# Peptides against a protein of PDB entry 5TDY: the designs that were tried, part 4

Target 1, 88 residues: chain A of PDB entry 5TDY
Amino acid sequence: EKKIDGRRKAAVLLVALGPEKAAQVMKHLDEETVEQLVVEIANIGRVTPEEKKQVLEEFLSLAKAKEMISEGGIEYAKKVLEKAFGPE

## One batch from the design tools (peptide; made by RFdiffusion4, then SolubleMPNN)

Design b2_p20_8_s2 (from b2_p20_8, 6 letters changed)
Fold by OpenDDE base, seed 2:
Structure b2_p20_8_s2 (fold): chain B 88 residues (1-88), chain A 20 residues (1-20)
Amino acid sequence: as target 1 above (88 residues)
Amino acid sequence: SALEKEVVEEVEKLLEELEK
């Protein structure tokens, strides 16, 4: 398993989700974060099947570990993204 | 929330497709 920086992981996840769901997720993020993610997506280049699988598995693992799902989803989404794709 | 569930379900779906 190769190390992937958080910024790239976030970009890979959003691209994998597709534009509609990616937009829904980004609605829960502040403008600065969205701008950063857009830049990362723009520079994502080639995404290998291996790193895509790795990112999705990591996200799913962290999401399931967070058993408490908030009603609003904003704080939950932020925490999950920070844990999975935030600063290491 | 609905969004959280949707994202989780989509990720599970995508993983299943990758693992096939």
Scores: peptide ipSAE 0.183, ipTM 0.727, DockQ to the pose 0.712
Fold by OpenDDE base, seed 5:
Structure b2_p20_8_s2 (fold): chain B 88 residues (1-88), chain A 20 residues (1-20)
Amino acid sequence: as target 1 above (88 residues)
Amino acid sequence: SALEKEVVEEVEKLLEELEK
Protein backbone atom coordinates (compact mmCIF):
# COMPACT_ATOMS: atom_id res chain seq x y z
CA GLU B 1 0.00 0.00 0.00
CA LYS B 2 1.45 3.31 -1.14
CA LYS B 3 1.71 6.31 1.19
CA ILE B 4 -0.55 9.24 0.31
CA ASP B 5 -0.14 12.63 1.96
CA GLY B 6 -3.09 14.17 3.77
CA ARG B 7 -3.65 17.01 1.31
CA ARG B 8 -3.90 14.63 -1.62
CA LYS B 9 -6.25 12.31 0.27
CA ALA B 10 -8.60 15.21 0.92
CA ALA B 11 -8.60 16.22 -2.74
CA VAL B 12 -9.20 12.66 -3.93
CA LEU B 13 -12.12 12.30 -1.53
CA LEU B 14 -13.83 15.51 -2.62
CA VAL B 15 -13.42 14.71 -6.30
CA ALA B 16 -14.83 11.23 -5.72
CA LEU B 17 -17.89 12.68 -3.97
CA GLY B 18 -18.73 14.81 -6.98
CA PRO B 19 -19.35 18.55 -7.19
CA GLU B 20 -22.69 18.60 -5.36
CA LYS B 21 -21.65 16.73 -2.24
CA ALA B 22 -18.18 18.25 -2.30
CA ALA B 23 -19.77 21.70 -2.17
CA GLN B 24 -21.88 20.66 0.81
CA VAL B 25 -18.72 19.66 2.66
CA MET B 26 -16.72 22.74 1.70
CA LYS B 27 -19.41 25.18 2.84
CA HIS B 28 -18.46 24.18 6.39
CA LEU B 29 -14.84 25.27 5.84
CA ASP B 30 -13.35 28.75 6.02
CA GLU B 31 -12.55 30.65 2.83
CA GLU B 32 -8.78 30.20 3.08
CA THR B 33 -9.09 26.43 3.49
CA VAL B 34 -11.46 26.23 0.52
CA GLU B 35 -8.99 28.15 -1.64
CA GLN B 36 -6.21 25.75 -0.72
CA LEU B 37 -8.47 22.79 -1.48
CA VAL B 38 -9.41 24.17 -4.88
CA VAL B 39 -5.74 24.50 -5.80
CA GLU B 40 -5.05 20.94 -4.69
CA ILE B 41 -8.03 19.62 -6.65
CA ALA B 42 -7.03 21.59 -9.75
CA ASN B 43 -3.59 19.94 -9.64
CA ILE B 44 -4.73 16.46 -8.65
CA GLY B 45 -3.62 14.99 -11.96
CA ARG B 46 -4.26 11.32 -12.52
CA VAL B 47 -5.83 9.27 -9.74
CA THR B 48 -5.49 5.52 -10.12
CA PRO B 49 -8.34 3.19 -9.15
CA GLU B 50 -6.09 1.76 -6.45
CA GLU B 51 -5.39 5.18 -4.95
CA LYS B 52 -9.07 6.12 -5.04
CA LYS B 53 -10.03 2.85 -3.39
CA GLN B 54 -7.46 3.34 -0.64
CA VAL B 55 -8.70 6.84 0.19
CA LEU B 56 -12.37 5.88 0.16
CA GLU B 57 -11.81 2.82 2.35
CA GLU B 58 -9.95 4.90 4.91
CA PHE B 59 -12.70 7.51 4.99
CA LEU B 60 -15.49 4.96 5.19
CA SER B 61 -13.90 3.08 8.06
CA LEU B 62 -13.35 6.20 10.15
CA ALA B 63 -16.69 7.80 9.23
CA LYS B 64 -18.67 4.76 10.34
CA ALA B 65 -16.69 4.47 13.56
CA LYS B 66 -17.34 8.12 14.42
CA GLU B 67 -21.04 7.85 13.52
CA MET B 68 -21.52 5.31 16.28
CA ILE B 69 -20.24 7.87 18.80
CA SER B 70 -21.31 11.39 17.88
CA GLU B 71 -19.65 12.54 14.67
CA GLY B 72 -20.85 11.68 11.19
CA GLY B 73 -19.21 11.51 7.79
CA ILE B 74 -19.46 15.23 7.13
CA GLU B 75 -17.96 16.16 10.48
CA TYR B 76 -15.12 13.69 9.97
CA ALA B 77 -14.46 15.00 6.47
CA LYS B 78 -14.31 18.51 7.89
CA LYS B 79 -11.71 17.45 10.45
CA VAL B 80 -9.64 15.65 7.81
CA LEU B 81 -9.62 18.75 5.63
CA GLU B 82 -8.75 21.02 8.54
CA LYS B 83 -5.85 18.75 9.47
CA ALA B 84 -4.59 18.65 5.89
CA PHE B 85 -4.95 22.33 5.02
CA GLY B 86 -5.24 24.11 8.35
CA PRO B 87 -2.54 26.06 10.16
CA GLU B 88 0.88 24.43 10.36
CA SER A 1 -27.56 13.78 9.90
CA ALA A 2 -29.17 13.13 6.54
CA LEU A 3 -26.26 14.68 4.65
CA GLU A 4 -23.72 12.63 6.59
CA LYS A 5 -25.63 9.45 5.82
CA GLU A 6 -25.83 10.37 2.14
CA VAL A 7 -22.06 10.86 1.96
CA VAL A 8 -21.39 7.49 3.59
CA GLU A 9 -23.83 5.79 1.23
CA GLU A 10 -22.20 7.42 -1.78
CA VAL A 11 -18.76 6.26 -0.65
CA GLU A 12 -20.08 2.73 -0.15
CA LYS A 13 -21.52 2.78 -3.66
CA LEU A 14 -18.27 4.02 -5.19
CA LEU A 15 -16.24 1.40 -3.34
CA GLU A 16 -18.54 -1.40 -4.40
CA GLU A 17 -18.13 -0.43 -8.03
CA LEU A 18 -14.34 -0.21 -7.70
CA GLU A 19 -14.15 -3.63 -6.09
CA LYS A 20 -15.88 -5.31 -9.03
Scores: peptide ipSAE 0.151, ipTM 0.701, DockQ to the pose 0.707
Fold by OpenDDE base, seed 3:
Structure b2_p20_8_s2 (fold): chain B 88 residues (1-88), chain A 20 residues (1-20)
Amino acid sequence: as target 1 above (88 residues)
Amino acid sequence: SALEKEVVEEVEKLLEELEK
């Protein structure tokens, strides 16, 4: 498993969400943070399926650990995000 | 990082809304 920079992880995740959902996330962030994320997204380059999987699983694991959503919700969200990835 | 933390938190909120 390759170590991924935290900023890149965020970019990968946001791209995976798609522009509409990413916007829903970003609208709750301050302007400075949004600007930083936009830069990361703009420079994301190629994202491998392995990297996408790693990022998704990490964030979902964190969500589960924080007990923010049920396991069922995690699995559903995973499927939604995977579909949102689209073909690579 | 703080940036990552904020993103994670908002994504988690979104994921919660996606939950059926």
Scores: peptide ipSAE 0.157, ipTM 0.671, DockQ to the pose 0.074
Fold by OpenDDE base, seed 4:
Structure b2_p20_8_s2 (fold): chain B 88 residues (1-88), chain A 20 residues (1-20)
Amino acid sequence: as target 1 above (88 residues)
Amino acid sequence: SALEKEVVEEVEKLLEELEK
């Protein structure tokens, strides 16, 4: 598994969520953070299937580790992963 | 990174809200 910096991982995740949901997420972030993310997204270039899968799986891992997130939210993330790469 | 953590946190919150 290749090392991906956190900034790129964040950008990949937002792109994976789609523009509408990414926008909703960014509404909860401060202006400076949003600007940084926009720059990363603008320069994201090609995202390999391996990168996308890695990012989404890492997100799922974090989500499962947290008790604060609902099981429904985790299931949604799984559906995103499955839609992108097929059922795991 | 700090940025990633912030984004993931908000994504988690969003996902939770979407499933209500």
Scores: peptide ipSAE 0.148, ipTM 0.653, DockQ to the pose 0.071

## One batch from the design tools (peptide; made by RFdiffusion4, then SolubleMPNN)

Design b2_p21_3_s1 (from b2_p21_3 with E7K K10V E18K)
Fold by OpenDDE base, seed 1:
Structure b2_p21_3_s1 (fold): chain B 88 residues (1-88), chain A 21 residues (1-21)
Amino acid sequence: as target 1 above (88 residues)
Amino acid sequence: SKEELEKEVVEKAKELLKELE
């Protein structure tokens, strides 16, 4: 595994979610943070399927570890994300 | 539902994103 910068992880996640879902995430953030994320997204370049998968799984893993999502929900969420936002 | 799950994922992603701040 390659270590991914935190700022890039956020950008990869938001891009993977798509513009509509990304907006749902960012609408809860302050303007300065949004501007920073937009810059990161603008400079994201190409995201490999491996990198995308790593980022999504990391976020799901963190959510599971913090009991933010049930185990069943994590597995289902993973399937949904792979279907909707998986490799093109 | 799929839609509800997607919304939940977005909300959880939002919370995780805040940890990067």
Scores: peptide ipSAE 0.052, ipTM 0.557, DockQ to the pose 0.058
Fold by OpenDDE base, seed 2:
Structure b2_p21_3_s1 (fold): chain B 88 residues (1-88), chain A 21 residues (1-21)
Amino acid sequence: as target 1 above (88 residues)
Amino acid sequence: SKEELEKEVVEKAKELLKELE
């Protein structure tokens, strides 16, 4: 597992969510934070499937820890997102 | 449903991103 910068992780997540879903996330963030994320997305370059998988698993794991999502739901959600937007 | 799960994931992603602010 390769180390991924936190700012890049956020950018990878948003790109992986796609423009519509990413907007659903960012519309609830303050304008300054959105601007910072846009800069990161603009400089994201290529995202490998492995990197995308790592980021999604990490965020979903954190979501599970905080919101007690079922393990089956996490795995299904990851697959849904991958199928919807595909690897970069 | 698939759509409901996607929405839930987005909401949780939103919450996680807010924690980074």
Scores: peptide ipSAE 0.059, ipTM 0.553, DockQ to the pose 0.054
Fold by OpenDDE base, seed 5:
Structure b2_p21_3_s1 (fold): chain B 88 residues (1-88), chain A 21 residues (1-21)
Amino acid sequence: as target 1 above (88 residues)
Amino acid sequence: SKEELEKEVVEKAKELLKELE
């Protein structure tokens, strides 16, 4: 597993979600945070499929740890994310 | 459905992103 900067992880996630979903996420964040994320996205460069997968899995894992989603939901979510936002 | 779960994922993502603040 490659170590990824936290700020980059957020940027990768948002890009993976696509502009519409990313906007839905960011509208719940404060303006300063949004500005920071925009900067990170602007400087994201190339995102490998491996990096994308790692980031998405980490976020799902965190959600599970906080009991935000069920285990069954996590597996299904992973499939949905891979199909919808997988490698191009 | 796929759409419903995607919506849920977005909500969870929002919560996680707030932790980065």
Scores: peptide ipSAE 0.055, ipTM 0.558, DockQ to the pose 0.057; fails the geometry check
Fold by OpenDDE base, seed 4:
Structure b2_p21_3_s1 (fold): chain B 88 residues (1-88), chain A 21 residues (1-21)
Amino acid sequence: as target 1 above (88 residues)
Amino acid sequence: SKEELEKEVVEKAKELLKELE
């Protein structure tokens, strides 16, 4: 598993979500943070399916660790990731 | 589906990103 820095992880997540969903997330952030994220997105380049899977699973795992999401939700998400992003 | 995953991730991502502020 390749190491991805935190800034890139955030950008990969937002790009993976798509512009509409990414905007929904960023609406909850202050303007300065949004500007920083936009810069990261602008410099993201190509995102591999492996990166998408890794980043999304990592965020879900963090949410689980903080009891923000159920284990069932994590398992479902993993199945979706494997079928939606894995075969790319 | 991808859409279902995205919806779930969005809600959790909102909270995670807030913690990074």
Scores: peptide ipSAE 0.068, ipTM 0.580, DockQ to the pose 0.080

Design b2_p21_3_s3 (from b2_p21_3 with E7K K10V)
Fold by OpenDDE base, seed 2:
Structure b2_p21_3_s3 (fold): chain B 88 residues (1-88), chain A 21 residues (1-21)
Amino acid sequence: as target 1 above (88 residues)
Amino acid sequence: SKEELEKEVVEKAKELLEELE
Protein backbone atom coordinates (compact mmCIF):
# COMPACT_ATOMS: atom_id res chain seq x y z
CA GLU B 1 0.00 0.00 0.00
CA LYS B 2 1.04 3.56 -0.68
CA LYS B 3 1.59 6.04 2.12
CA ILE B 4 -1.11 8.69 2.42
CA ASP B 5 -0.54 12.00 4.18
CA GLY B 6 -2.67 12.45 7.28
CA ARG B 7 -4.25 15.66 6.04
CA ARG B 8 -5.18 13.99 2.77
CA LYS B 9 -6.67 11.05 4.65
CA ALA B 10 -8.95 13.42 6.51
CA ALA B 11 -10.00 15.09 3.27
CA VAL B 12 -10.68 11.75 1.59
CA LEU B 13 -12.75 10.63 4.57
CA LEU B 14 -14.83 13.79 4.58
CA VAL B 15 -15.49 13.57 0.86
CA ALA B 16 -16.41 9.90 1.27
CA LEU B 17 -18.90 10.84 3.99
CA GLY B 18 -20.69 13.22 1.65
CA PRO B 19 -21.56 16.86 2.29
CA GLU B 20 -24.21 16.28 4.96
CA LYS B 21 -22.26 13.82 7.07
CA ALA B 22 -19.03 15.75 6.55
CA ALA B 23 -20.79 18.80 7.96
CA GLN B 24 -21.87 16.77 10.99
CA VAL B 25 -18.19 16.05 11.62
CA MET B 26 -16.83 19.51 10.92
CA LYS B 27 -19.43 21.35 13.00
CA HIS B 28 -17.67 19.93 16.05
CA LEU B 29 -14.24 21.21 14.98
CA ASP B 30 -12.73 24.65 15.52
CA GLU B 31 -12.75 27.22 12.72
CA GLU B 32 -9.03 26.95 12.04
CA THR B 33 -9.20 23.19 11.59
CA VAL B 34 -12.24 23.51 9.34
CA GLU B 35 -10.41 26.04 7.16
CA GLN B 36 -7.46 23.69 6.85
CA LEU B 37 -9.72 20.80 5.89
CA VAL B 38 -11.53 22.93 3.31
CA VAL B 39 -8.19 23.72 1.67
CA GLU B 40 -7.31 20.03 1.57
CA ILE B 41 -10.69 19.15 0.09
CA ALA B 42 -10.35 21.90 -2.52
CA ASN B 43 -7.04 20.37 -3.62
CA ILE B 44 -8.03 16.72 -3.28
CA GLY B 45 -8.08 16.05 -7.02
CA ARG B 46 -8.97 12.51 -7.98
CA VAL B 47 -9.43 9.84 -5.32
CA THR B 48 -8.83 6.29 -6.48
CA PRO B 49 -10.95 3.40 -5.18
CA GLU B 50 -7.83 1.93 -3.62
CA GLU B 51 -7.06 5.16 -1.80
CA LYS B 52 -10.62 5.51 -0.52
CA LYS B 53 -10.63 1.90 0.63
CA GLN B 54 -7.34 2.34 2.45
CA VAL B 55 -8.48 5.51 4.21
CA LEU B 56 -11.80 4.06 5.34
CA GLU B 57 -10.21 0.85 6.57
CA GLU B 58 -7.60 2.77 8.52
CA PHE B 59 -10.17 4.94 10.26
CA LEU B 60 -12.45 2.01 11.02
CA SER B 61 -9.49 0.03 12.31
CA LEU B 62 -8.59 2.88 14.64
CA ALA B 63 -12.18 3.12 15.82
CA LYS B 64 -12.22 -0.61 16.52
CA ALA B 65 -8.91 -0.49 18.36
CA LYS B 66 -10.31 2.24 20.60
CA GLU B 67 -13.54 0.26 21.08
CA MET B 68 -15.50 3.08 19.46
CA ILE B 69 -17.63 0.73 17.37
CA SER B 70 -18.42 -2.96 17.57
CA GLU B 71 -16.49 -5.45 15.47
CA GLY B 72 -19.69 -6.66 13.87
CA GLY B 73 -20.39 -3.24 12.42
CA ILE B 74 -17.02 -2.58 10.73
CA GLU B 75 -17.75 -3.96 7.27
CA TYR B 76 -21.26 -2.54 7.17
CA ALA B 77 -20.04 0.87 8.30
CA LYS B 78 -17.39 0.82 5.56
CA LYS B 79 -20.03 0.16 2.93
CA VAL B 80 -22.22 2.95 4.28
CA LEU B 81 -19.40 5.49 4.09
CA GLU B 82 -18.36 4.40 0.61
CA LYS B 83 -21.94 4.57 -0.61
CA ALA B 84 -22.20 8.15 0.59
CA PHE B 85 -19.39 9.14 -1.78
CA GLY B 86 -20.34 6.72 -4.52
CA PRO B 87 -18.39 4.24 -6.62
CA GLU B 88 -15.49 5.42 -8.76
CA SER A 1 -30.62 0.67 12.19
CA LYS A 2 -28.60 1.93 9.24
CA GLU A 3 -29.24 5.52 10.25
CA GLU A 4 -28.16 4.87 13.82
CA LEU A 5 -24.96 3.23 12.60
CA GLU A 6 -24.28 6.15 10.26
CA LYS A 7 -24.63 8.56 13.16
CA GLU A 8 -22.30 6.48 15.30
CA VAL A 9 -19.70 6.31 12.52
CA VAL A 10 -19.88 10.07 11.99
CA GLU A 11 -19.33 10.71 15.69
CA LYS A 12 -16.39 8.33 15.78
CA ALA A 13 -15.00 9.89 12.61
CA LYS A 14 -15.19 13.25 14.36
CA GLU A 15 -13.24 11.89 17.29
CA LEU A 16 -10.63 10.37 14.99
CA LEU A 17 -10.25 13.66 13.13
CA GLU A 18 -9.75 15.48 16.41
CA GLU A 19 -6.90 13.11 17.21
CA LEU A 20 -5.17 14.26 14.01
CA GLU A 21 -5.08 17.87 15.21
Scores: peptide ipSAE 0.051, ipTM 0.547, DockQ to the pose 0.056
Fold by OpenDDE base, seed 1:
Structure b2_p21_3_s3 (fold): chain B 88 residues (1-88), chain A 21 residues (1-21)
Amino acid sequence: as target 1 above (88 residues)
Amino acid sequence: SKEELEKEVVEKAKELLEELE
């Protein structure tokens, strides 16, 4: 398993979900975060099937774990995206 | 709704992952 940058994971996830679902998720994020995501997506280049698989598996695993005690998926996605582009 | 979106995103992710496996 290759290490993937957090910001790249965020971009890969959104692109993988497709424009419709990505937009639905992003509308719940603040403007600055969205702008940062757009930049990352614009520079995503080619995503390998391996990268996509790794990101999706990680997302689903964490979403399921989160669902056991909360809503899960979207909250996780938001947190990941915000952390990826949040203050450093 | 937020809950509806969660379901849709998770299902989409499952579909995408299935296509890769």
Scores: peptide ipSAE 0.230, ipTM 0.756, DockQ to the pose 0.733
Fold by OpenDDE base, seed 3:
Structure b2_p21_3_s3 (fold): chain B 88 residues (1-88), chain A 21 residues (1-21)
Amino acid sequence: as target 1 above (88 residues)
Amino acid sequence: SKEELEKEVVEKAKELLEELE
C-alpha cells in the first residue's frame, strides 16, 4: 500500500461515491468545505483502481468499527469529509 | 465561475467513474 494524504483520500472517496451520493454528502457541508472539496476534486488527476480500493476499504473499516454502517453510509462519509476539510 | 467549475468537476468525476467502474 502507498501513503495517501487525507485531502486526497476525501476527494477519491467523493468521486468513488458517484455524483448522486457525493451530492448528498456535500449538501450537508458548509460552503467553505464544499469549495475546498471542489478544488481538490478538480485537481485529482488520475485515480488508480488500487488507490480507490485502498480508500474505500479504509473508510469501510472505520465505519464498521464505529458501527456507522447504515442505509447510506453517507453520514459517516460526511463526518470524515468535515474532519478533512473543515476549518482547523 | 464557481458554477462552471462545479460542472467541470462533475464531468471529471463521471470520467473517472467510467474508467474505474
Scores: peptide ipSAE 0.027, ipTM 0.526, DockQ to the pose 0.079
Fold by OpenDDE base, seed 4:
Structure b2_p21_3_s3 (fold): chain B 88 residues (1-88), chain A 21 residues (1-21)
Amino acid sequence: as target 1 above (88 residues)
Amino acid sequence: SKEELEKEVVEKAKELLEELE
């Protein structure tokens, strides 16, 4: 398994989600973060199936972990999004 | 809401992952 930069992980996930879901997610992020993500997406280049799979699995793993730790609701969602799209 | 969005994103991610397996 190859190490993937956190910023790239976020870009890969957003692209994988598609423009509609990606836009919805970015509406909940600050402007600076959105700008950074746009740059990463613009320079994403080729995404291998292996890389895409790795990113998705990691995201789902984080989501499950946060769901178990947090009380749920908005706080859970925020933490998952921050880990998925925030800086490392 | 962010909660609803998270659920939708998680479901989408699950669907995408299934396509890769």
Scores: peptide ipSAE 0.215, ipTM 0.740, DockQ to the pose 0.859

Design b2_p21_3_s4 (from b2_p21_3 with E7K K10V E11K K14E)
Fold by OpenDDE base, seed 4:
Structure b2_p21_3_s4 (fold): chain B 88 residues (1-88), chain A 21 residues (1-21)
Amino acid sequence: as target 1 above (88 residues)
Amino acid sequence: SKEELEKEVVKKAEELLEELE
């Protein structure tokens, strides 16, 4: 399993979800984060099946873990994206 | 709603992952 940059993981996830779902998710992010994310997506290049699988598995694992504790898979994703693209 | 979106995103991710397995 290769290490994937956090910002790339976010881009891979959104691209994988497709434009409809990606847009819905991004509506919950701050404008600056969205802008940075869009740039990352625009330069994502080729996404290997391995990367896609890895990102999806990680996302689902975290989403389900969050679900077991409380609602908010999207909330977690939001936090991850903010960490990757938001202000430091 | 946010909750509905969460469920939809998870569902979509599961479908996508299944396609890769």
Scores: peptide ipSAE 0.328, ipTM 0.822, DockQ to the pose 0.772
Fold by OpenDDE base, seed 2:
Structure b2_p21_3_s4 (fold): chain B 88 residues (1-88), chain A 21 residues (1-21)
Amino acid sequence: as target 1 above (88 residues)
Amino acid sequence: SKEELEKEVVKKAEELLEELE
């Protein structure tokens, strides 16, 4: 697997989710974080199926792990995103 | 709700991944 920058992973995930879901997620993030993500999305360029698959698998792996801890709400999602796509 | 949104996001991600496999 090719190494993917955390910021790029976040952008790939949001783009993959589509504008509706991406917007719903970002409504629960602080404004500064949203601005950073928008910049990454604007500069995402081409996303290969392989890259998309890698990002989705990594996200789901972490999401399921957190789900087993019985964490709910947006805080759960934030922790998943932070761990999966935080700074390298 | 917040929890519902999280579940929807996971579900969507699963659907997208299935399409790639």
Scores: peptide ipSAE 0.385, ipTM 0.851, DockQ to the pose 0.776; fails the geometry check
Fold by OpenDDE base, seed 5:
Formats: C-alpha cells, structure tokens, sequence
Structure b2_p21_3_s4 (fold): chain B 88 residues (1-88), chain A 21 residues (1-21)
C-alpha cells in the first residue's frame, strides 16, 4: 500500500461520500477546519480506485473497531480532520 | 442524530467499497 497523507485521506473520504453526506460530516467541524478541508478537496486532483479503496478500508476498519469499543464513524472522521487541519 | 449519521456514512462507505471489489 502506498502511504497517503492524512489531509489527502480526509479529502478522498469526503469526496467519495458525495456532497450530501460530506456536508453532513462537515457540520461537525469548526469553520476554519472546513475551509482548509474545502481547499484540499478543490485541489484533490485525480483519485485512483486504489487510493479510494485504501481510504475506505481504513475508515471502515477504524469505524467498526470504534463501534465495538464505543461508537462513531463520524467521530473518527472528525478526529482525522482535526489532526490533519487542527492547530499545531 | 449523530448516531444515525454515523450509520449512514458507514453504510455508504460499505457500498462504495463493494463497488471497488
């Protein structure tokens, strides 16, 4: 598997989910994070099926693991985005 | 609700992954 930057993973995931669900997820993020994320999405370029598959598999794996221990696929996405675009 | 949204997103992700396999 090729290593994918965290910020790119977040963008790939949201684009894959589509406008409706992406918007729903972004409602849980602060304005600054959303702005940074939108920039990444705008400049995402080409997303290969391999990248998409890799990102989705990672997301689902972590989401299911979290569900077993706690809950929240959206919470995971939020944390990923916060780590990628949050304060240094 | 947050829980419902999480379920929807996971479901969508599963559907998308299925299309890639």
Amino acid sequence: as target 1 above (88 residues)
Amino acid sequence: SKEELEKEVVKKAEELLEELE
Scores: peptide ipSAE 0.327, ipTM 0.829, DockQ to the pose 0.764
Fold by OpenDDE base, seed 1:
Structure b2_p21_3_s4 (fold): chain B 88 residues (1-88), chain A 21 residues (1-21)
Amino acid sequence: as target 1 above (88 residues)
Amino acid sequence: SKEELEKEVVKKAEELLEELE
């Protein structure tokens, strides 16, 4: 399994979800984070089926784990983006 | 709502993953 950096994972996830869902998620992010994310998406290049599968599996795993104690899904995506594009 | 959005995103991700398998 190849390692994927957080910034790329976020971009791959949002692109995979499609423009409608991606837009809904990004509505919960601040403008600066969205701008950084857009840049990452613009430079995403080619996404292999293997990479896409890896990202989706990780997302679902963490989302469902989160559901056991609180809301998941969007909250996970938000955290991933915050870690990737948030303050150092 | 946020909860509905989360459910929709998970559902979409599951559908996409199924297509890859």
Scores: peptide ipSAE 0.328, ipTM 0.822, DockQ to the pose 0.729

Design b2_p21_5_s2 (from b2_p21_5, 7 letters changed)
Fold by OpenDDE base, seed 4:
Structure b2_p21_5_s2 (fold): chain B 88 residues (1-88), chain A 21 residues (1-21)
Amino acid sequence: as target 1 above (88 residues)
Amino acid sequence: SELEKEVVEKVKEILEELEKE
């Protein structure tokens, strides 16, 4: 497993969420943060299936571990993962 | 990173709002 830069992780996650949901997230961020994310997304290049899988699984793991989102939120995240890689 | 943490937290907020729909 290769270590992924934190900023790249954020960009990969947003891209994986799709443009609609990514936009919703960024609407809640301050202008400076949005600018940083836009730069990262613009320079994301090709995302390998391995990177995408790793980032999405980390996201799900963190969400579940911290119990900071409801089961419904976790289910949504799972759907995003399934759209990317199918049921796991 | 702080950027990653902030994005994750906002994603959590969005997911919670989606559940309310």
Scores: peptide ipSAE 0.133, ipTM 0.640, DockQ to the pose 0.069
Fold by OpenDDE base, seed 3:
Structure b2_p21_5_s2 (fold): chain B 88 residues (1-88), chain A 21 residues (1-21)
Amino acid sequence: as target 1 above (88 residues)
Amino acid sequence: SELEKEVVEKVKEILEELEKE
């Protein structure tokens, strides 16, 4: 497993959500933090399938462990993964 | 949404780790 820089992980995660959902998420962050994340996204360059998979799996694992995601939220996450990597 | 809340939390965790550097 390749180690991913923390700043890049944040950018990859937000880009994977798409611009609309990423924007909705960032409404919960202060303006300064949003600006920092936008800079990271602007400099993301190419994201490999392996990198995207690693970041999204890490997110889903933690979210499921907390049991804070509704069924609808889980389905959305599955759709994101399916669009990125194909059906499992 | 619940998914959005968890994503926000994950982003915050990443940023927190960066602050430790």
Scores: peptide ipSAE 0.129, ipTM 0.642, DockQ to the pose 0.074
Fold by OpenDDE base, seed 1:
Structure b2_p21_5_s2 (fold): chain B 88 residues (1-88), chain A 21 residues (1-21)
Amino acid sequence: as target 1 above (88 residues)
Amino acid sequence: SELEKEVVEKVKEILEELEKE
């Protein structure tokens, strides 16, 4: 397992969400943060299946472990991530 | 890491709101 830096991890996650969902997330962020994310996404290159899996698993694990969202929200997040894992 | 944390938290908030729709 390779360590992924936080900025790339964020970019991988946003790309995995798809452009529409990524845009919905970023419109709730300040300009500086958005600019940083756009740069990371623009330079993301190719994301391996292993890298995507690692990022999404970490996100799901954090959501469950910290109970930072409602139970229904966790299930919804799980469904979104499962779709992201699936064939494109 | 702070950028990652902020994005993850916003993603969680967005997903929770979308689930309510």
Scores: peptide ipSAE 0.125, ipTM 0.639, DockQ to the pose 0.071
Fold by OpenDDE base, seed 5:
Structure b2_p21_5_s2 (fold): chain B 88 residues (1-88), chain A 21 residues (1-21)
Amino acid sequence: as target 1 above (88 residues)
Amino acid sequence: SELEKEVVEKVKEILEELEKE
């Protein structure tokens, strides 16, 4: 497994979510955080399918570990992320 | 990172709310 910088992981996730969902997330973040994320997204470059898969799995794992979302929420998140991941 | 941590938490919150809708 390749180590990915946390800032890059966040950018990859937001891009994977798509513009609508990414915007929904970002509206709950402070301006400084949004600016940082925008910079990361602007410099994201090429994202490999392997990198995208790794990032999505890590974020889902973190959500499950903290048990901050219901089981139904976890399944919903998985569906959303899988759709965003695409056929790659 | 702190940035990743913050994004993850917000994503979790949004996904939970969307699931409830």
Scores: peptide ipSAE 0.125, ipTM 0.631, DockQ to the pose 0.098

Design b2_p21_7_s4 (from b2_p21_7, 8 letters changed)
Fold by OpenDDE base, seed 1:
Structure b2_p21_7_s4 (fold): chain B 88 residues (1-88), chain A 21 residues (1-21)
Amino acid sequence: as target 1 above (88 residues)
Amino acid sequence: SKELEELLKEVEKVVEKELAE
């Protein structure tokens, strides 16, 4: 699989969720982070089916794995998002 | 916190749906 930048992964995920769900997610983020994500989304260009699938599978795998071994909560959510789409 | 957790679960469901296509 091709390596995908974490920032782009976030943009791909949000676009895949659609505008309504993406907006709901971004309501939980600070203004600066939202602005950064908007920039990434604006510059996303074309997303291939393969790229979309890769991003979604990675997110799902991380989410399910951490959900299984963690008691959840806000820290779980943060860790999932950071590991999926944060710095390498 | 709890709200974000529930939202994350919703996202997981959406992702699963998208992958099922």
Scores: peptide ipSAE 0.233, ipTM 0.767, DockQ to the pose 0.112
Fold by OpenDDE base, seed 4:
Structure b2_p21_7_s4 (fold): chain B 88 residues (1-88), chain A 21 residues (1-21)
Amino acid sequence: as target 1 above (88 residues)
Amino acid sequence: SKELEELLKEVEKVVEKELAE
């Protein structure tokens, strides 16, 4: 499994979600973070199937784990995003 | 919070669908 930069992981996820869902997600992020993500998305280039799968599985794994541990929406989102795509 | 939680659930569904493709 190849190591993927956290910023790129976020971009891959958002692109995979599509513009509508990505926009909805970004509504819950601060402007600075959104701007950073937009830059990453703009420079994402080609995403391999393996890379996409890796990112999606990582997100899903963390999301399901957090879903079992916590029921708070904001806390849930923070932990999932930070663990999966935040600074390493 | 409830809205965000609902969004995340929706995202999970999208992710699962994408993984199935």
Scores: peptide ipSAE 0.199, ipTM 0.740, DockQ to the pose 0.113
Fold by OpenDDE base, seed 2:
Structure b2_p21_7_s4 (fold): chain B 88 residues (1-88), chain A 21 residues (1-21)
Amino acid sequence: as target 1 above (88 residues)
Amino acid sequence: SKELEELLKEVEKVVEKELAE
């Protein structure tokens, strides 16, 4: 798999979700993070099918893993997002 | 405190649908 930085991964995911779901997700992020994501989305350019698939599969894997081992709640959800799209 | 968790699960479903396309 090709290396994709976390900021790019987040932008790809949010675009894939569409504006409504993306907005709902971003309601739970701090203002600075939202501003950064908006910039990334604005400059996302072309997303290849391979890149999209890679990002979505990684997100799904991380989400399922966290669901199995975490106590749940808001902290769980935020940790999933952080692990998926934070700096590597 | 379950709102974001529920949203995440909805996102997971969307992701699964996208991967199935």
Scores: peptide ipSAE 0.218, ipTM 0.757, DockQ to the pose 0.112
Fold by OpenDDE base, seed 3:
Structure b2_p21_7_s4 (fold): chain B 88 residues (1-88), chain A 21 residues (1-21)
Amino acid sequence: as target 1 above (88 residues)
Amino acid sequence: SKELEELLKEVEKVVEKELAE
């Protein structure tokens, strides 16, 4: 299994979700974070089926392992993304 | 929040759909 940079993982996920769902997700993030993600998406280039599958499986695993959702709203959303796709 | 929770569930469903392709 090839190592994927966290920033790239985030971009892969958002692209895989499609523009509508990606936009919905980003509505729960601060503007600075959104801008950073947009940059990553812009530079995503080619996404192989293998890395797409890897990223999606990782996200699903983390999501299902979630114990509770805080009332932090935006902060929670940021933490979720950071834990899943931040630097290892 | 409930809204965020629902959004995350939607994302999970999308992910599952993508993985099923």
Scores: peptide ipSAE 0.192, ipTM 0.737, DockQ to the pose 0.114

